Peptides against a protein of PDB entry 4N7V. Designs and how they scored, part 36

Target 1, 222 residues: chain A of PDB entry 4N7V
Amino acid sequence: TLRSITSPLVAHRLKPIRQKTKKAVVSILDSEEVCVELVKEYASQEYVKEVLQISSDGNTITIYYPNGGRGFPLADRPPSPTDNISRYSFDNLPEKYWRKYQYASRFVQLVRSKSPKITYFTRYAKCILMENSPGADFEVWFYDGVKIHKTEDFIQVIEKTGKSYTLKSESEVNSLKEEIKMYMDHANEGHRICLALESIISEEERKTRSAPFFPIIIGRKP

## One batch from the design tools (peptide; aimed at target 1 K15 K114 I128)

Design b2_p20_6_s3 (made by RFdiffusion4, then SolubleMPNN; from b2_p20_6, 9 letters changed)
Fold by OpenDDE base, seed 2:
Structure b2_p20_6_s3 (fold): chain B 222 residues (1-222), chain A 20 residues (1-20)
Amino acid sequence: as target 1 above (222 residues)
Amino acid sequence: MKIELGSFEKLDEIYPEPIF
């Protein structure tokens, strides 16, 4: 099943973006829907031959073939759906479209990992908790130039000199020089605070059932 | 259309070609 290889994508609260490759263009629209345009080249002109339009919650997939399957010239946005439109639920999507859906899902997850959910300004740094889940990315931009990026898989450190390295275990973190440990301690505290606030704000958002509370900014730059 | 990302890296530098 498709569900065995990926979950429905979640594009809620994401800003519109368009990413072009040789074979495809993937977009998040103003409506928070996700489009995969399959591109072919004929006589040095690119044409969109197939479009997958996926709902913001990932559960509905609309597939159409522009210009009666002849293709439509590639433009700055997906072509509008025409007469012959197929609509599928996530669990009823034909297998021939699974890789295309997975491609869209991976793109959305990447965008989520780079989309601020909570921005928290401390005395020393700008802390950012991202939208991806589970285990959201967390970035700390210290005002003196040090940067720390935490993911579920690693911690990346960029020092003032521009020297960059990746840590993948607690032993490596514990072996850091004292100066870097101070930055790490601050990053960890900022991370803890952002996670706590995310939980509290999400619960209030659920109770209120109004416009989204996120993204949110806490504090101000000194 | 591009967006302002709060990350160290840009999407156009890292997202690969599709496998289909």
Scores: peptide ipSAE 0.169, ipTM 0.806, DockQ to the pose 0.062
OpenDDE base, seeds 1, 3, 4, 5: peptide ipSAE 0.165, 0.067, 0.023, 0.081; ipTM 0.803, 0.757, 0.598, 0.767

Design b2_p20_6_s4 (made by RFdiffusion4, then SolubleMPNN; from b2_p20_6, 8 letters changed)
Fold by OpenDDE base, seed 2:
Structure b2_p20_6_s4 (fold): chain B 222 residues (1-222), chain A 20 residues (1-20)
Amino acid sequence: as target 1 above (222 residues)
Amino acid sequence: MPIELGSWEEIEEIYPVPVF
């Protein structure tokens, strides 16, 4: 099943973006829907031959073939849906479209990993918890130039000198010199606080069911 | 501010989308 290889993409709270590649253009629209335009070149002109339009919650996929399948010239936005439209739920999407859905999903996940959900200013750093899940990316920009980037897979450290390295185990973190450990301790505390606040705010958001609370900014730059 | 997607090309390489 498609669910065994990916979950429905989630584009809520993401800003509009359009990214062109060799054979596709992927977009997040103002409506927070996601569009994959499949592009083919003919006579030195690029045409959109197929479009997958995916709902913001990833559960509905609308597929259409512009201009009766002849293709529509590539423009600055996806072509409008035609009269011949196929609509599928996530669990009923034909297998031939699974790879294209995965393409959209990976794009959205990448955008989410770079989209601030919580910005938290401490005395020493700007901390940012991102929108991706599970294990949201967490970045710490110390005002003195040190940077720490935490992902589900690794921790990257950039020192004042510009020296950078990646840590992949707790043992490596424990082997850091004392000066760097202080930065790591601060980063970890900021991370803990952001996760705690995310939980509390998400619960209140669920109760009120009003406009989204995120993204939020906590504290101020010194 | 626009989002920098420096790793998108890598994702496309792993998950190439055929036209048909």
Scores: peptide ipSAE 0.090, ipTM 0.773, DockQ to the pose 0.039
OpenDDE base, seeds 1, 3, 4, 5: peptide ipSAE 0.027, 0.025, 0.025, 0.035; ipTM 0.595, 0.642, 0.594, 0.721

Design b2_p20_7 (made by RFdiffusion4)
Pose (drawn by RFdiffusion4):
Formats: structure tokens, C-alpha cells, sequence
Structure b2_p20_7 (pose): chain A 222 residues (1-222), chain P 20 residues (1-20)
């Protein structure tokens, strides 16, 4: 059953983005709702044959077929719903559409992995904690020129040269120049600080009923 | 394939700025 494989998507605090493609148009609206529009081409013009719209919390799914000859003319914004529409909860979503919800879930998880939640400016680097929690990606751009990309699985180092390599495990990073560990440790301290900063602020957010406390930009680029 | 831009290189007017 859907929910065997996937969890409801989270599109909160994400910026509006629209993505055209040969098959479909997947987007995130200003209301932070995820919209998936299937697209067909006819008479040198594009038609829409199905629209999936998923709530910000991913719990509510609305699907409408503007069933008509020639479908729906493709525009820059998602079309208004027709009358032959549908609405399901996440658990009550039919066996159909499951391939499409999973696609939308990946689209959102990819967008969150490139969405800054906390931006921290140190003496040596610009630190960014992303949105794809738990274990969000951590990116460090040293003013020195070195780039460090931390994942729950990976550590990625891009030296000033452009010489790039990936370090997976604790043993692999220990195989190191005892100078690059400074970049590693400073980035890890920055990661420690951002995870700590995120916790005490999101805690105050649960105490409140206001506009989101994210994203945050801390300090300034010297 | 998804082609998603890097939002870390862009400015976001809704971000809260904190000066130290």
C-alpha cells in the first residue's frame, strides 16, 4: 500500500518553481502546494490530460480530469479545476496515481536539498544547512575557495585546485593531509553550530503561531 | 531528469537576517 514505500511529502517554506518537460509540468505554487500536470502534444500545441495537486503537508490530494476534446491548453499557471474532480487523503489514495505521488515526492525532496534553511557566515567560510530534514545536506563554501559537501552518507571535498574527491567513511577521512582536516573540522563545527541554532529556534517556533522562522541568514560575508 | 537550480546562490527576500 502507498505508505509502504513512501511518506507524505513536505513542501513547506519552499520557493515557487515551475519545471517544464517533454512529458509533464511539475511545480510548487505560491501557496506551497505541489502541482503535477500531465501534458500531451497535438496540432503543434500542448494539451493537459490530468492534474494532480498535493497539499503543503502532503496529506490531501486533488485530481481532476478536465475531460474534454483537446484536454486543457498548457499555460504558465496550473488551470482552474473542472467539475469532474476528486479529493482523497494520503491513505485513501487509489492504487492508481501512486507512481505519480512518488515522483512528486522525489521532486520535493530534491528541491529541499537545495533550499537553505540556515545560512551562517564564519571568519573563513559561508555555511548552509539545507531543508531536507532529518539529516539535511550541509554545504561549506570557504572564501579560501575550498568547497565541502556533507550528506548523511557522504563527505565531499573540492580543493581550490578544482581537485575533487569523495570521502564516505570515518576511516576514509582519516586518510588525510593534516591540513585539510582544518577545513573538515571548521566545517564540522559550523555544522554543529547550525544544528544547534536550528533546534533552539524551531523550539521557539512551536511555542508560537506566527510566520515561519526560516530561512535564516546569520552574520555577513566579510 | 529534474533540473533544479541552486537556491543557495540566490537571494530570498523572505529570509530573516541576523547581524552579529
Amino acid sequence: as target 1 above (222 residues)
Amino acid sequence: SFDIPNFAEEENPKAIKIDL

Design b2_p20_7_s1 (made by RFdiffusion4, then SolubleMPNN; from b2_p20_7 with N6D A8S E9L N12D K14S)
Fold by OpenDDE base, seed 2:
Structure b2_p20_7_s1 (fold): chain B 222 residues (1-222), chain A 20 residues (1-20)
Amino acid sequence: as target 1 above (222 residues)
Amino acid sequence: SFDIPDFSLEEDPSAIKIDL
């Protein structure tokens, strides 16, 4: 099943973006829908032959073929759906479209990993919890130039000298120099606070059913 | 008028680079 290889993409709260590659254009629209335009070159002109339009929650996929399948000239936005539109749920998506859905999903996940959900300013650093899940990316930009980037898979450290290294285990973290441990301790505290705030705010969103509270900024740069 | 030939997506999604 498609679900065995990917979960429904989630594009909520993401800003519009459009990225062109050789064979496809992927977009997040103002509506927070995601579009994959399949591009073919013919007579030195690029045409959109197929479009997958995916809902912001990833659960509905609308597929259409511009200009009766002949293709529509590539523009700065996806062509509008007209006739011969197919609509599928995530679990009913034909297998021939799975790779294209995965393409969209991977793009959205990358965008999410770079999209701030919570920004928290401390005395020493700007902390940012990102939108991706599970295990959201967490970045700490110290005002003195040190940077720590935590992901689900690793921790990257950039020291004042510009020296960069990656930590992949608890043992490596424990082997850090004392001066670097101080930065790591601060980063971990900021991370804990951001996660706590995320939980509290998400619960309030659930209760009030108001407009989205995220993204938020806590504090200000000194 | 013309018809666009069939196409398959072969690009690796992991190669995507974006600036936000």
Scores: peptide ipSAE 0.024, ipTM 0.614, DockQ to the pose 0.028
OpenDDE base, seeds 1, 3, 4, 5: peptide ipSAE 0.023, 0.009, 0.022, 0.024; ipTM 0.592, 0.516, 0.589, 0.600

Design b2_p20_7_s2 (made by RFdiffusion4, then SolubleMPNN; from b2_p20_7, 6 letters changed)
Fold by OpenDDE base, seed 2:
Structure b2_p20_7_s2 (fold): chain B 222 residues (1-222), chain A 20 residues (1-20)
Amino acid sequence: as target 1 above (222 residues)
Amino acid sequence: SFDIPDFTLEEDPSAIVIDL
């Protein structure tokens, strides 16, 4: 099943973006829907042959073939749906479209890892918790130039000197110089606080059912 | 008139560089 290889994509709160590659253009629309335009070159012109339009919650996929499958010239936005439109639920999506859906999903996940959910200013740093899940990326930009980037898989450190390295285990973290450990301790505290705030704010969002509270900024730069 | 032939999407989104 499709669900065995990917979960429904989640594009909520993401800003509009359009990214072109050789064979496709992927877009997040103002509506937070995700569009994959499959592109083919013919006679030195790029044409959109197929469009997958995926709902913001990933559960509905609308597929259409511009100009009866002949293709429509590539433009600055997806072509409007044609008369021949197919609509599928996530669980009923034909297997022939699974790879294209996975493409969209992976793109959205990448965008989420770069989209601030919580920005928290401390005395020493700007902390940012991102939108991706599980294990959201967390970045700490110290005002003195040190940077720490935490992901589910690793921690990247950039020192004042510009020296950069990646840590993949607790043992490596424990082997850090004392000076760097101080930055790590601060980063971890900021991370804890952001996660706590995320939980509290999310609960309030659930209760009020109002406009999204995220993204949110807490504090100000000194 | 022409019809665009079928093709397979092979690009990896993880290789995409984006700026938000």
Scores: peptide ipSAE 0.022, ipTM 0.627, DockQ to the pose 0.029
OpenDDE base, seeds 1, 3, 4, 5: peptide ipSAE 0.022, 0.011, 0.020, 0.021; ipTM 0.639, 0.568, 0.617, 0.639; seed 1 fails the geometry check

Design b2_p20_7_s3 (made by RFdiffusion4, then SolubleMPNN; from b2_p20_7, 6 letters changed)
Fold by OpenDDE base, seed 2:
Structure b2_p20_7_s3 (fold): chain B 222 residues (1-222), chain A 20 residues (1-20)
Amino acid sequence: as target 1 above (222 residues)
Amino acid sequence: SFDIPDFSLEEDPSAIHIDL
């Protein structure tokens, strides 16, 4: 099943973006829908042959073929859906479209890893918790030039000198120089606080059913 | 009028560069 290889994509709160490759254009729209345009070159002109329009929650996929399947000239935005459209739920999506859905999903996940959900200013650093899940990326930008980037898979450290290295185990973290441990301790505390705030804010958001609370900024640069 | 030939998507999502 499609669900065995990917989860429904989640594009809520993401800013509009358009990324062109040789064979496809992927977009997040103002509506937070995701579009995959399949591009073909013909007579030195690019045409959109097929469009997958995916809802912001990833659960509905609308598929259409511009210009009666002949293709429509590539433009700055996806072509509008035609009257001849197919609509599928995530679990009923035909297998022939799974690769294209996966492409959209991976793109959205990448965008989420670069999209701030919580920005927290401390005395020493700007901390940012990103939108991706599970294990959201967490970045710490110290005002003195040190940078720490935490992901689900690794921790990257950039020192004041510009020296950069990656840590992939707790043992490597424990072997850090004492001066770097101080930065790591601060980063970890900022991370803990951001996760705690995310939980509290998400719960209040659920109860209120108001406009989205995220993204949020806590504190200010000293 | 013309018809666009069929093709498959062979792009690698990991190669996408994101600026946000």
Scores: peptide ipSAE 0.027, ipTM 0.598, DockQ to the pose 0.028
OpenDDE base, seeds 1, 3, 4, 5: peptide ipSAE 0.027, 0.021, 0.026, 0.021; ipTM 0.583, 0.554, 0.578, 0.567; seed 1 fails the geometry check

Design b2_p20_7_s4 (made by RFdiffusion4, then SolubleMPNN; from b2_p20_7, 7 letters changed)
Fold by OpenDDE base, seed 4:
Structure b2_p20_7_s4 (fold): chain B 222 residues (1-222), chain A 20 residues (1-20)
Amino acid sequence: as target 1 above (222 residues)
Amino acid sequence: DFDIPDFSLEEDPSAIVIDL
């Protein structure tokens, strides 16, 4: 099943973007829907031959073929749905569309990893917890030039000198120079705080059932 | 069906600059 490979994509709170490749254009719309446009070149013009429009929660996939499959000239936005629209739930999506859905999902996940959910300014750094899940990316931009980027899989450190390295185990973290450990300690504290705040804010969102509280900015740059 | 490019290419979505 598709579910055995990926979960429904989640595009909530993401800003609109449009990414063009040679054979596809993927967009996050103002509606937070995700569109995959399959592009074919013909006579030096690009045409959209197929569109997958995925709901913001990833559970509904609407597929249509512009101009009855003849294609529609590529524009700055997806073509409007036409006649003969097929609508599928995530769980009944035909297998032939799975790769395209996965593409959209991976793109959304990437965008989420770059989309601030919580921005927290400390005395020494700008800390950012991103939207991706599980294990949201966490970035710390120290005002002196040091950068720490934490993901579920690794920690990347960029030192003042520009020296960059990746840590993938606790042993490697423990082997850091004392000076770098100070930055790591601060980053970890900022991360803890952001996670705590995320939990609290999410709970309040649930209670109020109002507009989203995220993204949120805490503090200000010194 | 179209061959959808992998994100490892120059057209990698990771290259997208998101206005924060």
Scores: peptide ipSAE 0.021, ipTM 0.647, DockQ to the pose 0.056
OpenDDE base, seeds 1, 2, 3, 5: peptide ipSAE 0.020, 0.020, 0.020, 0.018; ipTM 0.641, 0.637, 0.644, 0.633; seed 5 fails the geometry check

Design b2_p20_8 (made by RFdiffusion4)
Pose (drawn by RFdiffusion4):
Structure b2_p20_8 (pose): chain A 222 residues (1-222), chain P 20 residues (1-20)
Amino acid sequence: as target 1 above (222 residues)
Amino acid sequence: MEVQEEEERDLPEAVKELLE
């Protein structure tokens, strides 16, 4: 059953983005709702045969077929719903559409992995904690020129040369130059600080009923 | 995909106090 494989997507605090493609148009609206529009081409013009719209919390799914000859003319914004429409909860979503919800879930998870939640400016680097919690990606751009990319699985180092390599495990990073560990440790301290900063601020946010406390930009690029 | 561009905004006083 859907929910065996996947969890409801989270598109909160994400910026509006639209993505055309040969098959479909997947987007995130200003209301932070995820819209998936299937697209067909006819008479040198594109037609829409199905529209999936998922709530910001991913719990509510609306699907409408503007069933008509020629489908729906493709535009820059999602079309208004017709009358032969549908609405399901996440758990009540039919066996159909499951391939499409999973696609939307990946799309959102990808966007969150490139969406800054906390931006921290240190003396040596620009630190960015991303949106894809838990275990969000951590990216460090040293003014020195070195780039460090931290994942729940990976550590990625891009030296000033452009010489790039990936370090997976604790043993692999220990196989180091005892100078690059400074970059590693400074980035880890920055990661420690951002995870700490995120916790005490999101805690205050649960205490409140206001506009989101994210994303945050802390300090300034010297 | 690329990292999204950052947008600065005003923060609530409670966030400013926590940052201090």

Design b2_p20_8_s1 (made by RFdiffusion4, then SolubleMPNN; from b2_p20_8, 6 letters changed)
Fold by OpenDDE base, seed 2:
Structure b2_p20_8_s1 (fold): chain B 222 residues (1-222), chain A 20 residues (1-20)
Amino acid sequence: as target 1 above (222 residues)
Amino acid sequence: MELFEEEERELPESVLELLK
């Protein structure tokens, strides 16, 4: 099943983006829907032959073939759905579209990993918790030039000198120089705080049932 | 099927540029 290889994409709170590649254009719309346009070139003109429009929660996929399958000239936005539209739920999506859905999902996940959910300014750094899940990326930009990037899989450190290295285990973290440990400790504290705040804010969102509270900025740059 | 291999390789850099 599709579910065995990916989860429904989640595009909520993402800003609109349009990314063109050689054979496809992927877009996050103002509506937070995601569109994959399949592009073919003919006579030095690019045409959209197929469109997958995916709901913001990833659960509904609308597929259409512009201009009766003849294609529609590539423009600055996806072509409007035609009369011949197929709608599928995530679990009922035909296998022939799975790769295209996965492409959309990977794109969205990447965008989420670069989209701030919580920005927290400390005395020493700008901390950013991103939108991706599980294990949201966490970036710390120290005002003195040190940078720490935490993901579910690794921690990247960029020192003042520009020296960069990646840590993948607790033992490696424990073996850091004392100076770097101080930065790591601060980063970890900021991370803990952001996660705690995320939980609290999310609960308030649930109770209030109003517009999203995220993204949120806490504190200000010194 | 293989349509997105090159696209997927380009995504990270492209997204980084778009989200600067």
Scores: peptide ipSAE 0.033, ipTM 0.711, DockQ to the pose 0.028
OpenDDE base, seeds 1, 3, 4, 5: peptide ipSAE 0.032, 0.032, 0.032, 0.030; ipTM 0.697, 0.697, 0.705, 0.696; seed 1 fails the geometry check

Design b2_p20_8_s2 (made by RFdiffusion4, then SolubleMPNN; from b2_p20_8, 7 letters changed)
Fold by OpenDDE base, seed 5:
Structure b2_p20_8_s2 (fold): chain B 222 residues (1-222), chain A 20 residues (1-20)
Amino acid sequence: as target 1 above (222 residues)
Amino acid sequence: MEIFEEEERELPQSVLELLK
């Protein structure tokens, strides 16, 4: 099943973005829908031959073939669906489209990992909890130049000197220099706070059923 | 169908550039 290779993508709160590659253009629209345009070149002109338009919650996929399948010239946005439109739910998406959906999902997840959900300014650093899930990325930019990037898989440290290294186990974290441990402690505290706030705010957001509360900025830059 | 191999390799850098 499609679900065995990916979950429905979640594009809520993401800013519009359009990324062109050789074979495709992937976009997050103002509507927070995600579009994959399949591109072919003919006579030095690029044409969109197929479009997958995915809802912001990932559960609805609309597929159409511009200009009756002849293709539509590539533009700054996906061509509008006009005719011969197929609509699928996530669980009913034909297998031939799974790879394309997976591509969209991976793109969205990557964008989410770079999209601030909570920005928290501390006395020593700018902390950012990102939108991706589970295990949202967490970045800490210390004002003195140290940087810490936490992901579900690793922790990257960039020291003042520019020395960079990646930690993938608790033992490696424990082997850090005492000075770096202090930065890590601060980063962890900021992370804890952001996670706590995320939980509280999300709950209130659920209760209110209003406009999104995120992204949010807490504190001020010194 | 391996149609997105190139796209997937390019995504990390491209996203970083667009989100700067």
Scores: peptide ipSAE 0.033, ipTM 0.699, DockQ to the pose 0.027
OpenDDE base, seeds 1, 2, 3, 4: peptide ipSAE 0.033, 0.033, 0.021, 0.031; ipTM 0.694, 0.703, 0.609, 0.689; seed 1 fails the geometry check

Design b2_p20_8_s3 (made by RFdiffusion4, then SolubleMPNN; from b2_p20_8, 7 letters changed)
Fold by OpenDDE base, seed 3:
Structure b2_p20_8_s3 (fold): chain B 222 residues (1-222), chain A 20 residues (1-20)
Amino acid sequence: as target 1 above (222 residues)
Amino acid sequence: MELFEEEERELPPSVLELLK
């Protein structure tokens, strides 16, 4: 099943973006829908041959072939669906579209991992909790130049000298120099605070049913 | 084919601009 490969993508709160490659264009729209345009070149002109339009919650996929499959000239936005439109739920998506959905999902995940959900300024650093889930990325930019980037899979450290390294186990974290451990301790505290705030704010957001509270910024750079 | 080889290897400038 598609679900065994990936979960429905989530594009809520993401800013509009349009990214072109040689063979495709992926867009997050103002509506927070995700569009994949499959591109083919003919006579030095690029044409959109196929479009996957995915809902913001990833559960609905609309597929159409512009101009009866002949293609529509590539523009600054996806072509409007006109005829020969197919609509699928996530669980009913034909297998032939699974790879395209997966790539859309990966792109959204990447965007989410670089989209601030909570920005928290401490005395020593700018801390940022990102939108991706589970295990949201967490970045700490210390004002003295040290950077720590935490993901679900690793911790990357960039020291003042520009020296960078990646930690993948608890043993490696425990082997850090004492001076670096101080930065790590601060990063971990900032991370804990951001997670706590996320929980509290999300609960209030649920209760009020208002516009999204995120992204938020807490504090200011000294 | 791989649709988004560039994005999976490196964040494009437009995505980097999302980071504040």
Scores: peptide ipSAE 0.041, ipTM 0.725, DockQ to the pose 0.036
OpenDDE base, seeds 1, 2, 4, 5: peptide ipSAE 0.030, 0.032, 0.030, 0.032; ipTM 0.704, 0.706, 0.701, 0.714; seeds 1, 5 fail the geometry check

Design b2_p20_8_s4 (made by RFdiffusion4, then SolubleMPNN; from b2_p20_8, 6 letters changed)
Fold by OpenDDE base, seed 4:
Structure b2_p20_8_s4 (fold): chain B 222 residues (1-222), chain A 20 residues (1-20)
Amino acid sequence: as target 1 above (222 residues)
Amino acid sequence: MEIFEEEERELPESVLELLK
């Protein structure tokens, strides 16, 4: 099943973006819907032959073929769904579209990993908790130039000298120089705080069912 | 079926611009 290989994408709170590649254009719309436009080139002109329009919660997929499958000239936005429209739920999406959905999902996840959810300024660093899940990316930009990037899979460290390395295990973290451990400790504390705040704010958001509270900024740069 | 792996190899610059 599709669910066995991916979860419904979540594009809530993401800013609009349009990314063109050779074969496709993927967009997050103002509506927070996600569109994958499949692009073909004919006579030096690019045409959109197929569009997957995915709801912001990833649960509804509308697939259409512009101009009865003849294609629509590539523009600055997806063509309107007027021809050969099919609508599917996530769990009923035909397998032939799974790869395209996965592409959209991966793109959205990438965007989420670069989209600030909580920005927290400490005395020493700018901390940013991102929107991706599970295990949101957490970036710490120390004012002295050190950078720490935490993901679910690894921790990347960029030292003042520009030396960079990736840590993938606790043992590697424990083997860090004492100086770097201090930065890591601060990063971890900032991370803890951001996660705590995220939890509290999310709970209030759930209770009120109001407009999104995120993204938020806490504190200010010294 | 369309292949998208190659499309994901590079981090789009536009995505980087989202980082504040």
Scores: peptide ipSAE 0.031, ipTM 0.703, DockQ to the pose 0.031
OpenDDE base, seeds 1, 2, 3, 5: peptide ipSAE 0.032, 0.029, 0.031, 0.027; ipTM 0.701, 0.687, 0.703, 0.690; seeds 1, 3 fail the geometry check

## One batch from the design tools (peptide; aimed at target 1 K100 F107)

Design b2_p21_1 (made by RFdiffusion4)
Pose (drawn by RFdiffusion4):
Structure b2_p21_1 (pose): chain A 222 residues (1-222), chain P 21 residues (1-21)
Amino acid sequence: as target 1 above (222 residues)
Amino acid sequence: EEEEEELEEELEELAEEFEEE
């Protein structure tokens, strides 16, 4: 059953983005709702045959077929719903559409992996904690020129040369130059600080009923 | 700008994978 494989998507605090493609148009609206529009081409013009719209919390799914000859003319914004529409909860979503919800879930998870939640400026680097929690990606751009990309699985180092390599495990990073560990440790301290900063601020957010406390930009690029 | 290009490429790969299925 859907939920066997996937968890409801989270599109909160994400910026609006629209993505065209040969097959469909997947987007995130200003209301932070995820919209998936299937697209067909006819008479040198594109038609829409199905629209999936998922709530910001991913719990509510609305699907409408503007069933008509020629479907729906493709535009820059999602079309208004027709009358032959549908609405399901996440658990009550039919066996159909499951391939499409999983696609939308990956789209959102990808976007969150590139959406800054906390931006921290150190003496040596620009630190960014991303949105894809838990274990969000951590990116460090040293003013020195070195780039460090941290994942729950990976550590990625891009030296000033452009010489790039990936370090997966604790043993692999220990196989180091005892100078690059400075970049590693400074980035890890920055990661420690951002995870700590995120916790005490999101805690105050649960104490409140206001506009989101994210994203945050801390300090300034010297 | 580079990050937006990377995102577009990854979304194109994701759309290709979905078409293959």

Design b2_p21_1_s1 (made by RFdiffusion4, then SolubleMPNN; from b2_p21_1, 8 letters changed)
Fold by OpenDDE base, seed 3:
Structure b2_p21_1_s1 (fold): chain B 222 residues (1-222), chain A 21 residues (1-21)
Amino acid sequence: as target 1 above (222 residues)
Amino acid sequence: DEEEKELEEEFKKLDEEYEKE
């Protein structure tokens, strides 16, 4: 099943973006829908031959073939759907579209990993909890130039000198120089606070059922 | 925009991985 290889994509609260490759254009629209445009080149002109439009919650996929399958010239936005539109739920999406959906999902997950959910200014750093899940990315930009980037898989450290290295185990973290451990301790504290705030804010958001509370900024840069 | 450039670079990597699968 599609669910065995990916979860429904989540594009809520993401800003509009459009990224082009040789074979496709992926967009997040103002509506927070995601569009995958499949591109073919003919006579030095690019044409959109197929469009997958995915709902913000990833559960509805609308597929159409512009200009009766002849293609529509590539523009700055997806072509409007016309006749012969197919609509699928996530669980009944034909297998031939699974790879394209997965492509969109990976793109959205990448965008989410770069989209701030909580920004927290401490005395020493700007801390940012991102939108991706599970295990949201967490970045700490120290005002003195040190950067720490935590993901589910690793921790990247960029020192003042620009020296960069990646830590993939607790043993490597424990083997850090004392001066770097101080930055790590601060980063971990900021991370804990952001996670706690996320939980509290999400609960209040659920209770009120109003407009989204995120993204949120806490504190001010000194 | 540094953030946009970083996203573009990561997207290129993602696209390359997608083509290999």
Scores: peptide ipSAE 0.049, ipTM 0.717, DockQ to the pose 0.713
OpenDDE base, seeds 1, 2, 4, 5: peptide ipSAE 0.043, 0.045, 0.041, 0.047; ipTM 0.709, 0.708, 0.706, 0.715

